# Peptides against a protein of PDB entry 3HUF: the designs that were tried, part 32

Target 1, 320 residues: chain A of PDB entry 3HUF
Amino acid sequence: MWIIEAEGDILKGKSRILFPGTYIVGRNVSDDSSHIQVISKSISKRHARFTILTPSEKDYFTGGPCEFEVKDLDTKFGTKVNEKVVGQNGDSYKEKDLKIQLGKCPFTINAYWRSMCIQFDNPEMLSQWASNLNLLGIPTGLRDSDATTHFVMNRQAGSSITVGTMYAFLKKTVIIDDSYLQYLSTVKESVIEDASLMPDALECFKNIIKNNDQFPSSPEDCINSLEGFSCAMLNTSSESHHLLELLGLRISTFMSLGDIDKELISKTDFVVLNNAVYDSEKISFPEGIFCLTIEQLWKIIIERNSRELISKEIERLKYA

## One batch from the design tools (peptide; made by RFdiffusion4, then SolubleMPNN)

Design b2_p30_2_s2 (from b2_p30_2, 12 letters changed)
Fold by OpenDDE base, seed 5:
Structure b2_p30_2_s2 (fold): chain B 320 residues (1-320), chain A 30 residues (1-30)
Amino acid sequence: as target 1 above (320 residues)
Amino acid sequence: DEEEKKKKEEEEKKLEEEIEKFAEEEEKEE
């Protein structure tokens, strides 16, 4: 989201969130959802128009800002952004930091981009929330992105956490739920005057983790916890592969259970299968190898003695 | 250095006068 603050008292010491939309900026406007009052003698009654666009699909992957358009409203003293005079037709900016000088005001409005990018695990939830979150200037998507700051967990009571949730946790993404999204949707009016009124996602995350025994105490407890072990996996989701990699596993891939030969078995400590293959093919598992699902693996890795537990299961099946 | 300082002070003073005149013009149009 865009946040503005200013040097001196020209914004009355307030920090303000700018959501996608159009704002008239000037000395004689009243602060509201479409106006920003700026107090200085050299600022015109109606001085500039700020237009913040909704996030693009690219912004979800880059964590880039919503496009910020500035237009001078034919003022006597003009408008500058980053020491450059705004053109007569207005200019658009994609920089994360903007110093906006209105007229001959000795103080600048500092606009900065606070990165917030929300990944969804569930396409139905994305479909429900994407429009509202985009209107807050929050990029949203389903696919993994290095720019993701938050991950929406679907609270199905009594279900195991998904691979997406596991991976989001290990990559240190803040896990949130629908309650946080609801709260975000309601704060839009209150944060106009005070950007500090944005709900703390870390508090939501702490509450999720505290109330769910399927999470370890920290990602660091699981990262590289299985270093030195080797697994084979069916060529499945990228998230599954990345999850196993974050555990420190050496990963071999196969296309079918029939591709698991004696050579692969000799180099592999265990086989990771998806639930569908595990359930359908449990009778046809290769002899002498430990097969498990990612969910079963997760239940082991969240334990403090994960290495001992895995070793015991491997030994049990090698000597059976 | 003293002449440059005086010239800067005169430019600042002219700028303040221009801003004040602008503020007065905007108040009269109300």
Scores: peptide ipSAE 0.260, ipTM 0.797, DockQ to the pose 0.862
Fold by OpenDDE base, seed 3:
Structure b2_p30_2_s2 (fold): chain B 320 residues (1-320), chain A 30 residues (1-30)
Amino acid sequence: as target 1 above (320 residues)
Amino acid sequence: DEEEKKKKEEEEKKLEEEIEKFAEEEEKEE
């Protein structure tokens, strides 16, 4: 989301969030959802128009800001952004930091992009929240992205955490729930005058971890915890592959259980399967290899003695 | 350096006069 601050008292010493929308900026406007008062003798009554666009699909993958349009309203002293005069038709900016000079005001309005990009675990939750979050200037999506800052966990009481949630945790994404999204919706009006009133997602995250025994104490306890082990997996999920990489595993991929030959078995400590394949093929597992699901692996990984537990299971099946 | 300083001070003074005149014109349109 965009935040504006200014040097001196021209914004009354407060930070303000600019949600997607249009703002008239000037000396003789009242601060509201569509107006920004700026007090200086060289600033016109109606000086500039700021237009913040809704996030694009690309912004979800890049972590780029919502497009910021600035138009001068035919003022005597003009408008500058990053020391450049704004063109007569207005200019659009995708920089994360903007220094906006209105007229000959000695103080600039500093606009900065606070990165917030929310990944959803399921399409239903995305469909429910995406519109509202986009109106806050927050990019949303389903796919993994290096730009993701937050991950929405589906709050189903008694369900196991998903592979997406496991991976989000290990990559140090802030996990949030629907309660945080609800809270975000309540503060929209109050944060117009004070950007500090935005709810802290870290508090939500701490509460999720504290109240759910399926999370380890930290991502660092699990990252590279299985270094030196080798696994084979069905080439079905990129998130599953990245999760296993973060555990420090050497990964071989196969297309079907029939592709698991003696050579692969000789180099592999265990096979990771999805739930559907694991349940359907239990009777046809190759002899002498440990097969498990990602969810079963996760239950081992969250234990303090994960390496010993994995080693014991590998040994048990070699001697069976 | 003194001539450049004097020129800057004259430009700054002209600018202040232009801003003050602008403020007075905007007050008359009220």
Scores: peptide ipSAE 0.261, ipTM 0.800, DockQ to the pose 0.808
Fold by OpenDDE base, seed 1:
Structure b2_p30_2_s2 (fold): chain B 320 residues (1-320), chain A 30 residues (1-30)
Amino acid sequence: as target 1 above (320 residues)
Amino acid sequence: DEEEKKKKEEEEKKLEEEIEKFAEEEEKEE
């Protein structure tokens, strides 16, 4: 999200979130959802127009800012952004930090981008929330992104956490829920005058982890916890592969259960299967190999003695 | 240099006068 603050009390000592939209900036405008009052004698009554675009799909993957357009309203002294004069047609900016000088004001409006990219675990929740979040200047998506800062966990009552949630946790993303999204939607008007009123997602995250026994105490307890073990997996989701990599596993991929030959078995400690294949093919599993789902693996990994538990299961099946 | 200081002070004073005159002109157009 874009946040503005200013030197010399020209914004009355307040920070403001700028959501996607159009703002008239000047000395004689009243602060509201479309106006920013700036108190200085060198600033025109109506001095500039700021236009913040909604996030692009690209911004979700890059963590880049919403495009910030500045137009001078044909003022006597003009407008500058980062010491460059803005043309009368307006200029667009993708920099994360903007120093905006209105006229000959000795103080600048400092605009800075606070990166927030929300990944959703399922398309239904994305469809429900994406519009509202995009109107807050928050990029949203379903796919894994290196720019992802927050992850919305699907709260299905009585279900295990998804692979997406497991991976988000290990990547140290802030896991949030629908309650946080609802709260985030309610503060939109209050943060116009005070950007500090933006809710802290870390509190929501701490509460999720504390109240759910399906999470380990820390991602660090799980990262590389299975170093030295080898697994084979069906070529499934990228998230599943990356999850197993974060556990420190050596991974071999196969296309079908029929490709699990004696050579692969000899080099593999266990086979990771998706739920559909595990449930359908359980009767046809090769003898002498430990097959499990990612969810079953996760239940082992969250235990303090995960390495010992896995070793015991591997041994049990080799000697059965 | 005292001359550079004096020149800066004169430029700042001219800038303040220009700003004040601008503010007064904008108030008269209302």
Scores: peptide ipSAE 0.255, ipTM 0.792, DockQ to the pose 0.760
Fold by OpenDDE base, seed 2:
Structure b2_p30_2_s2 (fold): chain B 320 residues (1-320), chain A 30 residues (1-30)
Amino acid sequence: as target 1 above (320 residues)
Amino acid sequence: DEEEKKKKEEEEKKLEEEIEKFAEEEEKEE
């Protein structure tokens, strides 16, 4: 989201969120959803037009800002952005920090990009919320991104958490739910004059973790917790691979259970399977190796003695 | 240095007078 602030009380000491849309900026406008009052003698009644575009798909992957357009409204003293005069037809900016000078005002409007990118685990929830979130200047998507700041957990009553949720937790993404998305949609008008009124996602996250026994106390309790162990992975997602890497596992990928010979069993502590393969091939598992699902592994990892539990299970099957 | 300083002070004063005149003109158009 774009946030503006200014020196010299020209914005009345307020920090303001600018959502995607068009704003008329000037001395003789009233602050509302489409107008920004700026108080200085050298600023015209209607001085500039700011236009903030909705986020692009590229912005979701890069954490880049929504495009910020500035047009001078044919003013006596003009408009500058980052010490450069705005062109007659207006200019577009993709920098994360903009210093906007209106007329000969000695104080600048400082615009800065606060990065917020929301990943969804469920495509149906993305389809429901993406439009509203994009209108807040928040990029959204399904794929993992280095720019992802928040992850929407799918609440199904009585279901295990997904691999996507597990991975989002371990990568220290703030996990949120539909309740937080509802809060974001309702605060749009209240945050116009005070950017500090944006709801805290960390409170929502703390409540999710506290009320769900499927989460460990901290990501740090699980990161590298299985360092020194080796696993084989069969028919898993990319997120599953990255999850196992964050646990500190040495990973080998195989095409089928038939590729696991006695030599591979000797070098591998356990095999990780998806639920479909585990349920279908349970009768055909190689002798002398521990096979489990990611969900079964997760249930062990969240325990304080995870290394001891894994070691005991490996020993039980190597000597059976 | 004194002539450049005096010229700069005169340019600043002219700019302040231009800004004040502009502000007064905008207030009269209401």
Scores: peptide ipSAE 0.250, ipTM 0.790, DockQ to the pose 0.926

Design b2_p30_2_s3 (from b2_p30_2, 11 letters changed)
Fold by OpenDDE base, seed 5:
Structure b2_p30_2_s3 (fold): chain B 320 residues (1-320), chain A 30 residues (1-30)
Amino acid sequence: as target 1 above (320 residues)
Amino acid sequence: KKEEEEKKKKEKEEEEKEIEEFEKEQEKEE
């Protein structure tokens, strides 16, 4: 989201969130959803127009800002952004930090981009929320992105967490739920004059983790917890692969269960399978190797003695 | 240094006058 603040109390010492939309900026405008009052004698009654665009798909992957358009409203002293005079037709900016000078005002409006990118695990939830979140200037998507700051977990009571949720947790992404999204939707109706009133998603996350025994206390409890072990997996999911890497595993890939030969078994401590393959092929598992699902592995990983638990299962099957 | 400070002071006083004149022009267009 864009946040503006200013020097010299020209914004009354407040940090304001700017959602996608159009704002008239000037001395004689009243603060509302489409106007920004700036208190300085050197500023025109109607001085500039700010237009913030909705996020692009690219912004979801880069964590880039919503495009910020500035137009001078034919003022005597003009408008500058980052010490450059705004062109007569207006200019568009993709920088994360903008110093906006209105006329001869000695104090600048500082606009800065606070990155918030929300990944969804479920396409139906994305379809429900994407439009509203985009209107808040929040990029949204389904795919993993290095720019993701938040991850939406579906509250299905009694369901195991998904691989996406496990991976988001280990990446230190703030896990949020539908209750937080609902709160964000109500925030737009209130002209947030104060960016400090933005709800802390970390509080939502802490509550999710505290109330769900499927999470360890921290990602650090799981990251590299299986260092020194080796696994083989079916090459089915990139997220699954990255999850196993974050556990510190050495990973070998195979295309079919028939590729699990004595050589592969000699190099691996266990085999990770998807649920469908695990359930269909239980009878045909290679002898002398520990086979498990990612969900079964996760249940071991969240335990404080995960290394000992895995070692015992490996030994049980290797010497049986 | 004193001449540069006096020059900056004059430039500031001229800028303040131009702002004041601009304000008075905007009050007359009301």
Scores: peptide ipSAE 0.031, ipTM 0.566, DockQ to the pose 0.540
Fold by OpenDDE base, seed 1:
Structure b2_p30_2_s3 (fold): chain B 320 residues (1-320), chain A 30 residues (1-30)
Amino acid sequence: as target 1 above (320 residues)
Amino acid sequence: KKEEEEKKKKEKEEEEKEIEEFEKEQEKEE
């Protein structure tokens, strides 16, 4: 999200979130959803127009800012951004930090991009929330992104956490729920006056972890917890692969259960299968191999003695 | 250093005059 602050008292000592939209900036405008009052005698009654675009699809993957357009309103002394005069037709900016000089005002408006990028675990939740979040200047998507700051957990009552949720947790992404998204939708008016009134997602995250026994105490308890073990994986997502890498596993990939030869067995401690293959093929698993799902692996990993537990299961199946 | 300080002081005094002139022009448009 874009946040503006200013030197001196030209913004009345307040910070403001700028959502996607158009703002008239000037001395003789009243602060509202489309106007920004600046308190300086050297600023025109109507000085500049700011236009913030909605997030692009690229912004979801890069964590880049919403495009920030500045136009001077034909003022005597013009407008500058990062010491450069704004062109007659306006200029567009993708820098994360903008110093906006209105005319000869000795104080600058400082605009900065606070990175927030929300990944959703399911398309239904994305479809419900994406429009509202995009209107807040928050990029949204389904796919994993290195720019992801928040992850929406789908709370289906009685379901295990998804691979996406497991991976988001290990990546130290802030896990949130629909209650936090509802809260974000209500603060839009209050944050016009004070950007500090933006709800803290960390409280929501702490409450999710504390109240769900499917989470370990920290990501650090799981990262590299299986160092020295080797697995083979079948038909898993890229997130599943990255999850297993974060556990410190050596990973081999194969395309079918028929590709599991004696050589692969000799170098593999266990096989990770998707739920569909596990449920369909459980009767035909190769002898002497420990096969499990990622969800079954996760149940072992969240235990304090995960290494001892997995070693016992590997041994049990070698002697069966 | 003294010439740069005098130059900065003069630039500031010129800017303050331009602001004052701008303020007087804006008051006439009210």
Scores: peptide ipSAE 0.030, ipTM 0.556, DockQ to the pose 0.605
Fold by OpenDDE base, seed 2:
Structure b2_p30_2_s3 (fold): chain B 320 residues (1-320), chain A 30 residues (1-30)
Amino acid sequence: as target 1 above (320 residues)
Amino acid sequence: KKEEEEKKKKEKEEEEKEIEEFEKEQEKEE
């Protein structure tokens, strides 16, 4: 989201969130959802128009800002952005930091981008929430991205957490739910003049982790917890591969269980399967190797003695 | 350069006074 602050109290000492939309900026306007009052004798009654666009798909992957357009409203002294005079037709900006000078005002309006990108685990929830979140200037998507700051967990009562949720947790992404998204949508109007009123996702995250026994106490308890072990991975997602890497595993990928020969069994501690393959191919598992699902592996990893538990299961099947 | 710096300083002092007067008017309306 865009936040504006100003020097010399020309914004009344307030930090303001600018959502996607159009704003008239000047000395003789009242602060509302479409106007920004600026207190200075050197500023025109109606001085500039700010237009913030909704997020692009590219902004979700890059963590880039919503496009910021500035137009001077035919003022005597013009408008500058980053020491450059704004053109007669207006100019568009993609920089994360903007210094906006109105006329001869000795004080600048400082606009800065606060990065917030929300990944969804479920396409149905994305379809439900994407429009509302984009109107807050929040990029949204389904795919993993290094720019993602938050991850929406699907709450199904009595189901195991998804691989996407496990991976988001280990990446130290803030896990949120539909209750937090609802809260974000309701506070939009109250946050206009005070950026500090933005709801903290960390309280939602702490409550999710505290009330769900499927989470470890910290991502650090699981990251590299399986260092020194090796696995074979069959028919898993890209998120599954990255999850196993964050556990510190050496990973080999295969096309079928038939590719697992005696040489590979000697070098591999266990085989990781998706649920569908595990259930359908139980009778076809190679002899002398431990096969498990990602969900079964996760249940072991969240335990304090995870390395000892895995070692016992590996030993049990090598000597059976 | 000195006249331009003195002018900028005077403009800043005039703007700071206008802001202070405006804040004092808002504190009286609350």
Scores: peptide ipSAE 0.027, ipTM 0.534, DockQ to the pose 0.091
Fold by OpenDDE base, seed 3:
Structure b2_p30_2_s3 (fold): chain B 320 residues (1-320), chain A 30 residues (1-30)
Amino acid sequence: as target 1 above (320 residues)
Amino acid sequence: KKEEEEKKKKEKEEEEKEIEEFEKEQEKEE
């Protein structure tokens, strides 16, 4: 989201969030959802127009800002952004830091981008929330992104956490739920006067982790916990591969259970399968190899003695 | 240093005059 602040109390010492939309900026406007009052003698009654666009699909992958357009409203002394005069038709900016000078005001408006990108685990939740979140200037998507800051966990009571949730946790992404999204939607009007009124996602995350025994105490408890072990994985999601890498596993990939030859078995401690293949093919598993699902692996890795547990299961199947 | 202080003082006095002229023009438009 865009946040503005200013020196010399020209914004009354307050920070403000700018959501996607159009703002008239000037001395003789009242602060509301479409106006920004700036208190300085050198600023015109109506000085500039700020227009913030909704996030693009590219912004979800890059963590880039919503496009920020500035137009001068035919003022005597003009408007500058990053020491450059704004053109007659207005200019558009994709920089994460903007120094906006209105006329000859000795104090600048500082606009900075606070990155927030929300990944969803399922398309139904994305479809429900994407429009509202985009109107807050928050990029949203389903696919993994290095720019992802938050991950929406679907609360199904009594279900195992998804691979997406496991991976988001190990990536140190802030896991949130629909309750946080609801809360985030309620503060939209109050943050016009004070950007500090934005809800803290870390409190929501702490509550999710505390109330769910499927999470370890920290990502650090699981990262590289299986260093030195080797697995084979059916070529499925990229998230599953990256999850196993974060555990410190050496990974071999295969396309079908028929590709699991004696050579692969000799160098592999266990095989990781998706639930569908595990349930359908459990009768046809290769002899002498430990096969498990990612969810079964997760139940082992959250234990303090994960390495000992995996070693015992590998040994059990070598002698069966 | 004196010439730079005198230049800054003159720029500030010119800015204060332009602000005062701008304020007087704005008061006439009200």
Scores: peptide ipSAE 0.029, ipTM 0.542, DockQ to the pose 0.529

